Peptides against a protein of PDB entry 2C5K. Designs and how they scored, part 31

Target 1, 91 residues: chain A of PDB entry 2C5K
Amino acid sequence: EDPFQQVVKDTKEQLNRINNYITRHNTAGDDDQEEEIQDILKDVEETIVDLDRSIIVMKRDENEDVSGREAQVKNIKQQLDALKLRFDRRI

## One batch from the design tools (peptide; made by RFdiffusion4, then SolubleMPNN)

Design b2_p15_6_s1 (from b2_p15_6, 9 letters changed)
Fold by OpenDDE base, seed 3:
Structure b2_p15_6_s1 (fold): chain B 91 residues (1-91), chain A 15 residues (1-15)
Amino acid sequence: as target 1 above (91 residues)
Amino acid sequence: KRKERQERAQKIADS
């Protein structure tokens, strides 16, 4: 399997797991879990940066059509942003 | 690092 696709899949699954937790814990209150979630979200942000860098390299060095990969990264960014909004808006 | 992040996310999901 393509390593890029594996990273995309894994990242989406991580965000989905956090989203499921937030659904079951719709109020903030457990500081340890809140901090752990924040750390995971930061790791996801770093992963997205790495995915973007890989696309930049492909466009520059190989002149490959990366439109599909760009769309996938955009989708992950949207998923992350939506999750961060849910996370931050909890009372 | 990716494996560790997946394990951390799964641990959160199971909480």
Scores: peptide ipSAE 0.423, ipTM 0.899, DockQ to the pose 0.897
Fold by OpenDDE base, seed 5:
Structure b2_p15_6_s1 (fold): chain B 91 residues (1-91), chain A 15 residues (1-15)
Amino acid sequence: as target 1 above (91 residues)
Amino acid sequence: KRKERQERAQKIADS
């Protein structure tokens, strides 16, 4: 059980859940839920920062190949960016 | 915090 992989998995799951919500709620209309989504997205951004920091430490201190982990973080960033765009385009 | 975020995301998904 790799903590890094668990965080990656959890983050993608959170983004998928929000994406599913947007699919069913393609118009902005519930301020409480909209604010909660924004808070979750901010938490995801902080999680991505932490993942990047962990990779930096691995490069510096562990001399470990991080290419796979970098690709995973890149994928999460792309998923987040796509979700933000979809979220913001709602009327 | 991560568990709480997962629960919040699930609540949103269920709404």
Scores: peptide ipSAE 0.422, ipTM 0.899, DockQ to the pose 0.931
Fold by OpenDDE base, seed 2:
Formats: structure tokens, C-alpha cells, sequence
Structure b2_p15_6_s1 (fold): chain B 91 residues (1-91), chain A 15 residues (1-15)
């Protein structure tokens, strides 16, 4: 059991779900799901901050090799940025 | 919020 990996997995799944929604709804709407997506994206941003801080703690307190975890967080950031771009560019 | 995020990050790192 690794809570870091669980958070990473959950975050990626959230972003994938939103990405699938955008694919099915490629034009901006005014339904409740549009507002919920904005809220989830903000939550994901905060989660990424938490993950980064956890890596800092591991470097400081545990002296572990965090290169793999840093790469995972980088990947999530890229996924988030791409998704935000798709979401915002819809007409 | 900052304190809460730090606590969450600590839990992730320590577990």
C-alpha cells in the first residue's frame, strides 16, 4: 500500500474522466457538469501541490530517491495543462 | 488551507 501512488492513480482517473466528457461535449455548455469540472480541476491543482510537498518531505525526512515520483507528478501536471487547454478552448 | 495541504502531504509521505 502506497498512498502516494493511490493519489496519483486517482488524480489521473479524474483527469481522464473529464477528458472523456470534453470529447463527448466538445462545445461549452451551461449545465451542472461544466461547473463541476471547474471545481474538480481546482481540486486537482491542489492535489498536485500536496504531491509536490510530499516529495519535499521524502527528500528531507526519509532521504529516499524521489526521481520516479517527480516524473509521475510532472506527467500529471502535463495532463492537467492539456486538459485545461481543451476545456477552455471550447466554443 | 496551507496547513491542511501540508498535513495531507505529510500523510502521503509517511504512510
Amino acid sequence: as target 1 above (91 residues)
Amino acid sequence: KRKERQERAQKIADS
Scores: peptide ipSAE 0.220, ipTM 0.753, DockQ to the pose 0.041
Fold by OpenDDE base, seed 1:
Structure b2_p15_6_s1 (fold): chain B 91 residues (1-91), chain A 15 residues (1-15)
Amino acid sequence: as target 1 above (91 residues)
Amino acid sequence: KRKERQERAQKIADS
């Protein structure tokens, strides 16, 4: 088992769940669920920072080819940005 | 903490 890949998988799953919620709730609400979504998105941002730091350590200490992991993190960032745009544009 | 975030996301998905 690879902890990095597990974090990537879990993060994508969280973003997908939120995306599905937004699909079913396409108008902005003022309820506890909307606030919870904001909190989860902030947690995802922190997770991405941790993933980037882990890549820096692998590149420095192990001198590994991290191109694959960098591509995975880039993909998660793009997914997060798209979700934020969708979430914020609801009226 | 990761387990907690997964449970929170699942709760949202079930709403």
Scores: peptide ipSAE 0.410, ipTM 0.895, DockQ to the pose 0.871

Design b2_p15_6_s2 (from b2_p15_6, 7 letters changed)
Fold by OpenDDE base, seed 1:
Structure b2_p15_6_s2 (fold): chain B 91 residues (1-91), chain A 15 residues (1-15)
Amino acid sequence: as target 1 above (91 residues)
Amino acid sequence: SREERLKRSKQIENS
């Protein structure tokens, strides 16, 4: 059991679910749902910060090769950025 | 918690 990988998996799942919602709701509508989506995206941003911190600790304390984990975090950041752009561009 | 966030995202997806 790797907590880092579990967090990565959960984060990508959250982003995919929001993306699926946006696909079915290509225009902004229900203000309550839109606010909830914003809250989830902010939580994802905070999670990414925590993942980056964990990588820094691994490099410092364990001196491990973190290239794989850095690539995973980079991928999540790209997914988040693309989703935020899609979310904000809706009329 | 992460579990609560997952539940929230699933509720959004199903709406």
Scores: peptide ipSAE 0.440, ipTM 0.905, DockQ to the pose 0.928
Fold by OpenDDE base, seed 2:
Structure b2_p15_6_s2 (fold): chain B 91 residues (1-91), chain A 15 residues (1-15)
Amino acid sequence: as target 1 above (91 residues)
Amino acid sequence: SREERLKRSKQIENS
């Protein structure tokens, strides 16, 4: 088991679940779910910071491949940004 | 924790 890959997988799953909610709830509400989504997105942002830090450590180890992991983190960042845009632009 | 966030996201998806 690779802890890095597990975190990546879990993070993408969280974002997908929130995206599915937004798809079914395209109007912004003042309910508990809206606040919870914002909290989760903030946690995802912190997770991405942690993933970047882990890549920095891997770059110091000549035996580790970094390019693939950097691409994965980039993909998560793009997914987060797209989700934020959908979340914020709801009527 | 990551586990708790995963549970929370699942609850959001199903709401």
Scores: peptide ipSAE 0.442, ipTM 0.906, DockQ to the pose 0.922
Fold by OpenDDE base, seed 3:
Structure b2_p15_6_s2 (fold): chain B 91 residues (1-91), chain A 15 residues (1-15)
Amino acid sequence: as target 1 above (91 residues)
Amino acid sequence: SREERLKRSKQIENS
């Protein structure tokens, strides 16, 4: 079990779930879920920071090829950015 | 916790 991969998986799952919600709720409302989504997205941002830090540590201390992990984090960042755009574009 | 956040996202998805 690789904790890094589990975090990546969980993060992507969270983003996918929010994306699915937005798909069904393409019009922004005044429901409490909008604020909850913002909170989750903030948590994802913090998670990404932690993932980056872990890669730095691995590159320094483990002397492992981190290119794969860097690509994974990059993918999550892109997914987050796309989701934020979709979330904000709702009227 | 991460588990709690995952549950929160699931609740959002189902709403």
Scores: peptide ipSAE 0.440, ipTM 0.905, DockQ to the pose 0.951
Fold by OpenDDE base, seed 4:
Structure b2_p15_6_s2 (fold): chain B 91 residues (1-91), chain A 15 residues (1-15)
Amino acid sequence: as target 1 above (91 residues)
Amino acid sequence: SREERLKRSKQIENS
């Protein structure tokens, strides 16, 4: 498997799992779990930064068409933003 | 590691 694609897949899976949790927990009540979710979301943010960096390197060093990878990262960013909105709006 | 983060997310999902 392409390492880039594996990271993308893992990241989306993580976001989906958190989204499933939020769906089942519309109110924030377990501080430990809420903090853990926040930590995971921060890890996802860092992962996205790393993915972007890898694309920059590909453009520079390999001169490869990265449009597909850029679209994938954009999609993950959108998924993260939507999830963060749901997470933050919970009472 | 990514493996550990993936496990963490699964633990959250199951909670």
Scores: peptide ipSAE 0.432, ipTM 0.902, DockQ to the pose 0.911

Design b2_p15_6_s3 (from b2_p15_6, 9 letters changed)
Fold by OpenDDE base, seed 4:
Structure b2_p15_6_s3 (fold): chain B 91 residues (1-91), chain A 15 residues (1-15)
Amino acid sequence: as target 1 above (91 residues)
Amino acid sequence: SRKERQKRAQQIENS
């Protein structure tokens, strides 16, 4: 119902799916899949930028308390950073 | 689209 929350949920789900893949594939070997993962992670990064922009607009135009949304975005950023670290450290 | 990205992530997870 809330578009912001839906995006947050979808983003976390995407990261979880990639994390599950990495868990099962501790070595990088399939170049096509590795490239696809990288593309998805870039899409997530872009999504986070969009979420941040939406919060900025809410602060400016709606003058709404956005602390909860900021915390959610921060959590997604942390999840992404952790996943990127796992992804990059694979041999 | 977000739907397509979800599909892509699911495809990765299933591989």
Scores: peptide ipSAE 0.479, ipTM 0.914, DockQ to the pose 0.910
Fold by OpenDDE base, seed 3:
Structure b2_p15_6_s3 (fold): chain B 91 residues (1-91), chain A 15 residues (1-15)
Amino acid sequence: as target 1 above (91 residues)
Amino acid sequence: SRKERQKRAQQIENS
């Protein structure tokens, strides 16, 4: 299996799990849970940076069409941004 | 590891 695709899949799954939590917890919860969510979201941000770097290397060194991979990363960024908005809007 | 991060996210979802 392509390691890039596995990372994409894992990242989307993490975001979906956090989103499911927020759906059931629309008010700010325990500080411990809120901090853990923030840590996971930070890990996702770092993963996205790594995915972007991977694409840059592929465009430079492998002469492959990366449009599909760029679209996947864009989708993850949009998912992350939407989740952050939901997370921050909770009272 | 990715495995540990997945476990953390699952634990959050289950809480």
Scores: peptide ipSAE 0.432, ipTM 0.903, DockQ to the pose 0.888
Fold by OpenDDE base, seed 1:
Structure b2_p15_6_s3 (fold): chain B 91 residues (1-91), chain A 15 residues (1-15)
Amino acid sequence: as target 1 above (91 residues)
Amino acid sequence: SRKERQKRAQQIENS
């Protein structure tokens, strides 16, 4: 059981939910779920901070090779940024 | 979601 990988998996699931919502709701404020999606976006942002802190601790305390985990977090950041752009550009 | 946030919090605490 790896808590880091489970958090990554959960975050990817949240990103997928956001992506599906944007695809179906191309107008801002379309329904009562809009606020929930905004909350999920913020949850992902907080999770990224926690994942980065975890990597810093691993590098410091255990001197582990964290390149793979850094790449995973980088990918999540890129996906989030793309989704935020799409979400904010809706009229 | 609330469920995902709770799950994440528990997993981080157990790390």
Scores: peptide ipSAE 0.134, ipTM 0.730, DockQ to the pose 0.062
Fold by OpenDDE base, seed 5:
Structure b2_p15_6_s3 (fold): chain B 91 residues (1-91), chain A 15 residues (1-15)
Amino acid sequence: as target 1 above (91 residues)
Amino acid sequence: SRKERQKRAQQIENS
């Protein structure tokens, strides 16, 4: 199994779970849970950086077509940005 | 770890 694809899958799943929480909790109120969500989102951001770095290394060292992987990372970034917008809009 | 983060996200979802 491709470790890159596993990371992508795990990251999207994490974002989906947070999104489900926000759907059920459209008002911010529990500081502990809100802080935990922020921590998870920061971890996702770091994961995206690692994915980008892996693509750079693959382009440099493996000389493989990375277009598919770049598209996947772009999709995750879009999902993260959309989630951040929902998260921040809550009162 | 990523496994721990997945668990944390699941805990958030279940709250």
Scores: peptide ipSAE 0.473, ipTM 0.913, DockQ to the pose 0.923

Design b2_p15_6_s4 (from b2_p15_6, 7 letters changed)
Fold by OpenDDE base, seed 5:
Structure b2_p15_6_s4 (fold): chain B 91 residues (1-91), chain A 15 residues (1-15)
Amino acid sequence: as target 1 above (91 residues)
Amino acid sequence: KLEERKERSKKIENS
C-alpha cells in the first residue's frame, strides 16, 4: 500500500465524479451545488500542492527517482484544469 | 478530510 498512489487514485475518482455531474448538467444550475463543486475543486488543488511537496521532499531527502510520480501529478493537474474549464464555461 | 471529500463528490455525482 502506497499512500501517495492512494491519494492519486482517490483524487482522480473525485474529479471523475464531478465530471460526470457536469456532463449531465451542461448548464450551471443550483447555486449550492455549484458552490459545493467549487469547494471540492479547491480541495483537490490543495491535495495536488501536497503531492508536489511530497515529491520535492523525496527528491531532496531520499534522492529517489520521482519521475513517475511527477508524471502522475502532472496528469492530475491536467485533469483538474480540463474539468475547471468545463465547469467555468457552462452557461 | 479525504474520506469526507469522497462522500461529498459522490453526493454531487448523484445529484
Scores: peptide ipSAE 0.635, ipTM 0.936, DockQ to the pose 0.889
Fold by OpenDDE base, seed 3:
Structure b2_p15_6_s4 (fold): chain B 91 residues (1-91), chain A 15 residues (1-15)
Amino acid sequence: as target 1 above (91 residues)
Amino acid sequence: KLEERKERSKKIENS
């Protein structure tokens, strides 16, 4: 298995789980849960940074075609941004 | 970190 693809898959699943919570909790609630979600989202952001760094190294040092991986990371960023918007806009 | 985050996200989803 490709570890890059596994990280992508796992990250998307984590975002989906948070999204499912937000769907059932459409208003901001328990402070501890809200803080935990924020921490997870920050960890996801760091994961995306690591994925980007991996791609940069592949382009620079390996000179490989990374267009597919770049598209995957872009998709995760869009998913994260949409989720953050939902999370932040709850009253 | 990733494995722990998997468990954390599952706990959130189920709460």
Scores: peptide ipSAE 0.629, ipTM 0.935, DockQ to the pose 0.886
Fold by OpenDDE base, seed 1:
Structure b2_p15_6_s4 (fold): chain B 91 residues (1-91), chain A 15 residues (1-15)
Amino acid sequence: as target 1 above (91 residues)
Amino acid sequence: KLEERKERSKKIENS
C-alpha cells in the first residue's frame, strides 16, 4: 500500500479521461462541461503541488533516493501541459 | 477530494 503511487495512478487516469473527452469533442462544447474540465485541471495542479511537497519531505526526513518519484511527477506535469495545450487550441 | 474528482472525470469522459 503506497498512497503516493495511488495518487499518481489516479491522477494520470483522470487526465486520460479528460483527453478522451477532448478527442470526441475537438471543438469547444457546452460551457458547463468546459468549465468543469477547467476545474478538474486546476485540481490536478493542486495535486501535483502536494506530490512535490511529499517528495521534499521524503528527501528531508527519510533521506531516500526520490529520483523515481521525481520522474513520475515530471511525467504527470508533462501530461497536464500537453492536455492543456490540446484543450485550449480547440476552435 | 480525490474520490470526488475520480467521479467527476468519469462523468466528463462519458459525456
Scores: peptide ipSAE 0.635, ipTM 0.936, DockQ to the pose 0.889
Fold by OpenDDE base, seed 2:
Structure b2_p15_6_s4 (fold): chain B 91 residues (1-91), chain A 15 residues (1-15)
Amino acid sequence: as target 1 above (91 residues)
Amino acid sequence: KLEERKERSKKIENS
């Protein structure tokens, strides 16, 4: 088990769950749910920062090839950005 | 924290 990969997987699943909600709720309505989603998205942003930090450590301390992990983090960032766009554009 | 967020996201998805 690789903790990095587990975090990546879990984060993507969380974003997918939020995306599924937005698909079924294409208009904003329940303020409590909308606020909870926003909070989760902020936590995801912090998780991405942590993943980037871990990559820095791998480069420095482990001297490992991190290109694959960098690509994974990039993909998560893109997923987050796309989701935020959908979330914010709802009426 | 991660486990808690998993549960939170599941609740959102099911709402």
Scores: peptide ipSAE 0.635, ipTM 0.936, DockQ to the pose 0.899

Design b2_p15_7_s1 (from b2_p15_7, 8 letters changed)
Fold by OpenDDE base, seed 1:
Structure b2_p15_7_s1 (fold): chain B 91 residues (1-91), chain A 15 residues (1-15)
Amino acid sequence: as target 1 above (91 residues)
Amino acid sequence: SKIEESLKRSKIFDE
């Protein structure tokens, strides 16, 4: 079991769930669900920091080729940024 | 959260 890959998978699934919510709620609300989404987005940002740190450790301590993992984190960052833009542009 | 659970599992079980 690779915890890095599990975290990547869970993170992408969370972002997909939020994306689906936005599709169903294309106008910004002012309820507890909107606040929960904001909290999840913050959690994802913190998770990305942890993923980046883990890559640094792998490069330093294990001297592993981390290009694949770096690409995965880059993809998550792009997904997050696109989702944040979509979320914030709602009226 | 699912993320927290994944990190927790890695501390007690590494397969």
Scores: peptide ipSAE 0.037, ipTM 0.636, DockQ to the pose 0.063; fails the geometry check
Fold by OpenDDE base, seed 5:
Structure b2_p15_7_s1 (fold): chain B 91 residues (1-91), chain A 15 residues (1-15)
Amino acid sequence: as target 1 above (91 residues)
Amino acid sequence: SKIEESLKRSKIFDE
């Protein structure tokens, strides 16, 4: 099992779950679930830092698939940014 | 962290 790919998969699944929650709760609340989402978003940000650091190391190994993994992290960042916008725009 | 947990799993499974 490739731990990098597993982290990518887990991260995208977390963001998808939050996106589905926002769809069902399109108005901002002040309950435990709203706070949990904020915590998960912070965890995703830290995970992206770890993924980026991993790619930096892989760039020094010519046998690694660096470009493909960089594209995956870029996609996660875009998904995160879009989700943050949806989350913050709720009233 | 998530990466650390995935590393733990990779030690358990052969993949």
Scores: peptide ipSAE 0.033, ipTM 0.617, DockQ to the pose 0.062; fails the geometry check
Fold by OpenDDE base, seed 4:
Structure b2_p15_7_s1 (fold): chain B 91 residues (1-91), chain A 15 residues (1-15)
Amino acid sequence: as target 1 above (91 residues)
Amino acid sequence: SKIEESLKRSKIFDE
């Protein structure tokens, strides 16, 4: 199993779950779930940092093509940014 | 978290 790909997959799945939550909750609540979502978003941010660092390390390995992985991380960043916008804009 | 679990698994297994 490629741990990088697994982390990417898990991250995207979490973002999808949050997206679904936001869809069901267009009003910002004051409950444990809202706080949990915020925590998950923060965790995703940290995960992206770790993924980027991983790529930096891989770039120093001549045996690895990182282009695809860079694109994957970029995609996750875009997904996160879109989700944050949706989350923050809720009334 | 699921992410942490994946990272933990990767430390144990190299598949």
Scores: peptide ipSAE 0.040, ipTM 0.643, DockQ to the pose 0.084; fails the geometry check
Fold by OpenDDE base, seed 3:
Structure b2_p15_7_s1 (fold): chain B 91 residues (1-91), chain A 15 residues (1-15)
Amino acid sequence: as target 1 above (91 residues)
Amino acid sequence: SKIEESLKRSKIFDE
């Protein structure tokens, strides 16, 4: 089991769930679900910070080739940014 | 949080 990959997988799945919600709710609401999504997005941001820090430690302390993991985190960041744009542009 | 739980598991276990 690779815990890093599990976190990456869970993060992407969470973003996909939010993306599906936005598809079904193309107008911004003022309810508990909208607030929950904001909270989840913040959780994802914090998760990305933790993933980045883990990579920094691997580079510094273990001198590992982390290019693959860096690419994965970059992909998650891009997915998050795209989702934020969809979320924020709703009327 | 599912993600938080995954991170906690990562800190405890190395499987």
Scores: peptide ipSAE 0.046, ipTM 0.645, DockQ to the pose 0.064; fails the geometry check

Design b2_p15_7_s2 (from b2_p15_7, 7 letters changed)
Fold by OpenDDE base, seed 1:
Structure b2_p15_7_s2 (fold): chain B 91 residues (1-91), chain A 15 residues (1-15)
Amino acid sequence: as target 1 above (91 residues)
Amino acid sequence: SKIEKSLERSKIFDE
């Protein structure tokens, strides 16, 4: 199994779970669950850094076409940004 | 990291 694709899949699933939580909790809370979501969002950001680094290594060491993987990471970044906006706009 | 963990799993199960 491709570890890059597995990480991409898991990351998108995490973001989807948070998106569903926001749908059920459209008002910003101040409980442990809200803090947990903030932690997960930071973990996703760190994961994106790791994915970008892996692409750099693949381009350098294996000289393979990474355009598809770059598009996947771009998509995750867009999903994260949209989710962060939705999360922060809650009152 | 998550990717390192996935890489380790890939080594173990040869997937």
Scores: peptide ipSAE 0.083, ipTM 0.658, DockQ to the pose 0.056; fails the geometry check
Fold by OpenDDE base, seed 3:
Structure b2_p15_7_s2 (fold): chain B 91 residues (1-91), chain A 15 residues (1-15)
Amino acid sequence: as target 1 above (91 residues)
Amino acid sequence: SKIEKSLERSKIFDE
């Protein structure tokens, strides 16, 4: 088991869950609900930062080829950005 | 992970 891959998988799954929620709730909720969603999105952002840092360490300390992992993180960032746009455009 | 636990506990997915 690769912990990095597990985190990537879990993060993408969570973003999908939020995306599905937004689909079912295409109008902005009350302030409490909006704040909760924002908090979850911030947690995902922090996870992405941790993934990036782990890659930096692997490049620096282990001199490992991390191209595949960099591509995975890039994909997650794109997924997050798309989700943020959907979230922000709700009326 | 922390975010996994947060989402699993979040009430928004129950609505």
Scores: peptide ipSAE 0.064, ipTM 0.628, DockQ to the pose 0.448; fails the geometry check
Fold by OpenDDE base, seed 4:
Structure b2_p15_7_s2 (fold): chain B 91 residues (1-91), chain A 15 residues (1-15)
Amino acid sequence: as target 1 above (91 residues)
Amino acid sequence: SKIEKSLERSKIFDE
């Protein structure tokens, strides 16, 4: 399987899990789960950086098709931003 | 990185 697509898929799944957590926990808690969510969000940020870097590399490799990859990363960024907003706005 | 890990998996399982 394409490692780029696998990472994209895994990242989106992580964000979906966090979204579900926020839905179930609309009040900011002070427990290990809250800290874990924060850690995952940070990990997603780092993953996005890695994805962007991989695209840069792929653009320099004529043997690789980069079609749609930038849009996929943009979509993940948008999903992350929306999720961060939801997470931070909790009472 | 996650991409590196995925690359390793891809190589191992010929995905």
Scores: peptide ipSAE 0.084, ipTM 0.659, DockQ to the pose 0.059; fails the geometry check
Fold by OpenDDE base, seed 5:
Parts: structure tokens; sequence; C-alpha cells
Structure b2_p15_7_s2 (fold): chain B 91 residues (1-91), chain A 15 residues (1-15)
């Protein structure tokens, strides 16, 4: 199994779970679950840094599929930004 | 990191 693809898959699943939570809890709270979501969002940001660094290394190898992986990371970043907006706009 | 952990699993299970 490709570890890069596994991390991408896991990251998108985490964001989907948070998105579903926001749908069920469309008002901001002050409980442990809200704090856990903030922690997960930080973990996702750090994971994106790892993925970007991996791509930088792959760019130096002509045999790697860099463009496809760059598109995947871009998609994750867009998903993260959209989710952050939904999370922060809740009252 | 997550990528390092996934790499470890890949090696263990020959994936």
Amino acid sequence: as target 1 above (91 residues)
Amino acid sequence: SKIEKSLERSKIFDE
C-alpha cells in the first residue's frame, strides 16, 4: 500500500467526520468535543506539511507522479479551509 | 508523523 495515499485517505475521512459533526451541531459549544475538533484540525494542518515535504522530495525524482499528488494535497487544503469557515461561523 | 507511521505499516504488511 502507498503510504502517501493512505495518509490522504485518512485525512479526508477525518475532515468528513468533522463536517458531519458541524451539520449535527450547527451552533458553537464549549465542551470537550469542540476542543477535540480544534485539535484534529491542527493535526490535519501538520499532516499537510508532511505531505508537502514528501512532494518536494518526489519532485527531484523524474519517475514520480508529482502533479497528481499535488492536486490531491490542494484538494485537502480546500476541504480544510471550507470546514474551518463552517466551524468558525457558528454562533 | 502520520506519513512515517503509514510507511512503517506498509513495510510490516508488505503493502
Scores: peptide ipSAE 0.079, ipTM 0.656, DockQ to the pose 0.059; fails the geometry check

Design b2_p15_7_s3 (from b2_p15_7, 6 letters changed)
Fold by OpenDDE base, seed 3:
Structure b2_p15_7_s3 (fold): chain B 91 residues (1-91), chain A 15 residues (1-15)
Amino acid sequence: as target 1 above (91 residues)
Amino acid sequence: SRIEESHERSKIFDE
């Protein structure tokens, strides 16, 4: 069991779900769901910070290869940035 | 936990 991988997986799935939500709601609404989506996006940002911190800690272990994990976090950051842009550009 | 919180938030998308 690797909790890092689980967090990565869950984060990517969350972003995918939000992406699907935006597809179904291409106009910005004035409902509780929009605020909840914004909260989730903020939480994902905080999750990424935690993932980065975890990698810093792992790098202190000389026996741990973190290159793959760094690539995964980079991918999530790119996914988040794209999603935030899509979310914010809605009319 | 963060994972548990993620699961709870996922319910928002159950439309």
Scores: peptide ipSAE 0.047, ipTM 0.658, DockQ to the pose 0.557
Fold by OpenDDE base, seed 1:
Formats: C-alpha cells, structure tokens, sequence
Structure b2_p15_7_s3 (fold): chain B 91 residues (1-91), chain A 15 residues (1-15)
C-alpha cells in the first residue's frame, strides 16, 4: 500500500482520459462537459501541488531519497502542460 | 460520495 504511487497512477489516468477526450472533440465547445474538463484540469493542478508538498516533507522529516518521486511529479507536470496547450489551441 | 463523483467524471470520457 503506497498512497503516493496510487495518487500518481490516478492522476496519469485522468490526464490520459482528457487527452483522449480532446482527440474526439478537436474543436472548442461551450458545453457543460467542456467546463467539467477544465475543472478536472484544475483538480490535477492542485493534486500536483499536494504531491510536491509531500516530497518536501519526506526530504525534511525522513531524509529519504526522493529523486524517483520527483521525476514522477516532473513527468506529470509535463503531461499537464502539454494537455493544457492542446486543449487551449482548439478552435 | 467520492466514488459516485468518479463515476460521473468517467461518463464524460466515454463520449
């Protein structure tokens, strides 16, 4: 049982689902679903903040090697940024 | 519930 890895897994799954949604909806819409996607993107952003905070605590309190977890969070941030760009570019 | 909210979000991605 590793709560950190579970959150990472769930976040990556959400980003993948949104990416697939954008593929099926390549033009910007004004539907309730579009607003929900924006809300999920904000939720992912907040989740990344929480993951970063947890890493800071692990470095401070447990003095653990967090390089692997930092790399995972970096990857999620890159996925989020790419997804936001793709989402915003739709006409 | 959190599970119900997750199911509602999943329905959006099935569109």
Amino acid sequence: as target 1 above (91 residues)
Amino acid sequence: SRIEESHERSKIFDE
Scores: peptide ipSAE 0.038, ipTM 0.647, DockQ to the pose 0.404
Fold by OpenDDE base, seed 2:
Structure b2_p15_7_s3 (fold): chain B 91 residues (1-91), chain A 15 residues (1-15)
Amino acid sequence: as target 1 above (91 residues)
Amino acid sequence: SRIEESHERSKIFDE
C-alpha cells in the first residue's frame, strides 16, 4: 500500500463524483448538497497542498524520483480547475 | 485520516 497513491486515487474519485453531480444538476441550486460540494472542493485544494508538500519532502529527505508523482498532482490540479469552472458557470 | 474523510464524503453521492 502506497498512501500517496491512495490519496491521489481517492481525490480523483471525489472529483469524478462531483463531476457526475454537476451533470445531473446542471442548474445551480441553493441546497445542502451544493454547499457540501463547495466544502469538498476546498478540502481537495488542501489535499493537493499536502501532496505537493509530500513531494518536496521526498525530494529533500528521501532522494526519490518524484517526476511521476508530480505529474499525478498536476493532473489532479487540472481536473479540479476544470470542475470548478463547470460548477461556477452553472446558471 | 484523509482516506477516512474521503470515504465519508463519498457517501453524499450514494443517493
Scores: peptide ipSAE 0.046, ipTM 0.655, DockQ to the pose 0.554
Fold by OpenDDE base, seed 4:
Structure b2_p15_7_s3 (fold): chain B 91 residues (1-91), chain A 15 residues (1-15)
Amino acid sequence: as target 1 above (91 residues)
Amino acid sequence: SRIEESHERSKIFDE
């Protein structure tokens, strides 16, 4: 498997799991699960940074067409931003 | 890196 695509896939799955959690927990809690989700969201942010860096390296060192990968990362960023908003606006 | 870690996983499962 392409390691880039595997990371993209794993990241999207994590975001989907969090989205499902928010659906089941529409009220913000004060427990270990809420803290764990915050940790995962932060980890996703770091993952996106790593994906962006990998694209920069591919463009520079491999002269590969990365437009598709850039679109994938952009999509993940949008998904993350929407999820963060949903997570934070809970009462 | 996370990409490198994923690459190692890919080796284990052979894609």
Scores: peptide ipSAE 0.040, ipTM 0.621, DockQ to the pose 0.071

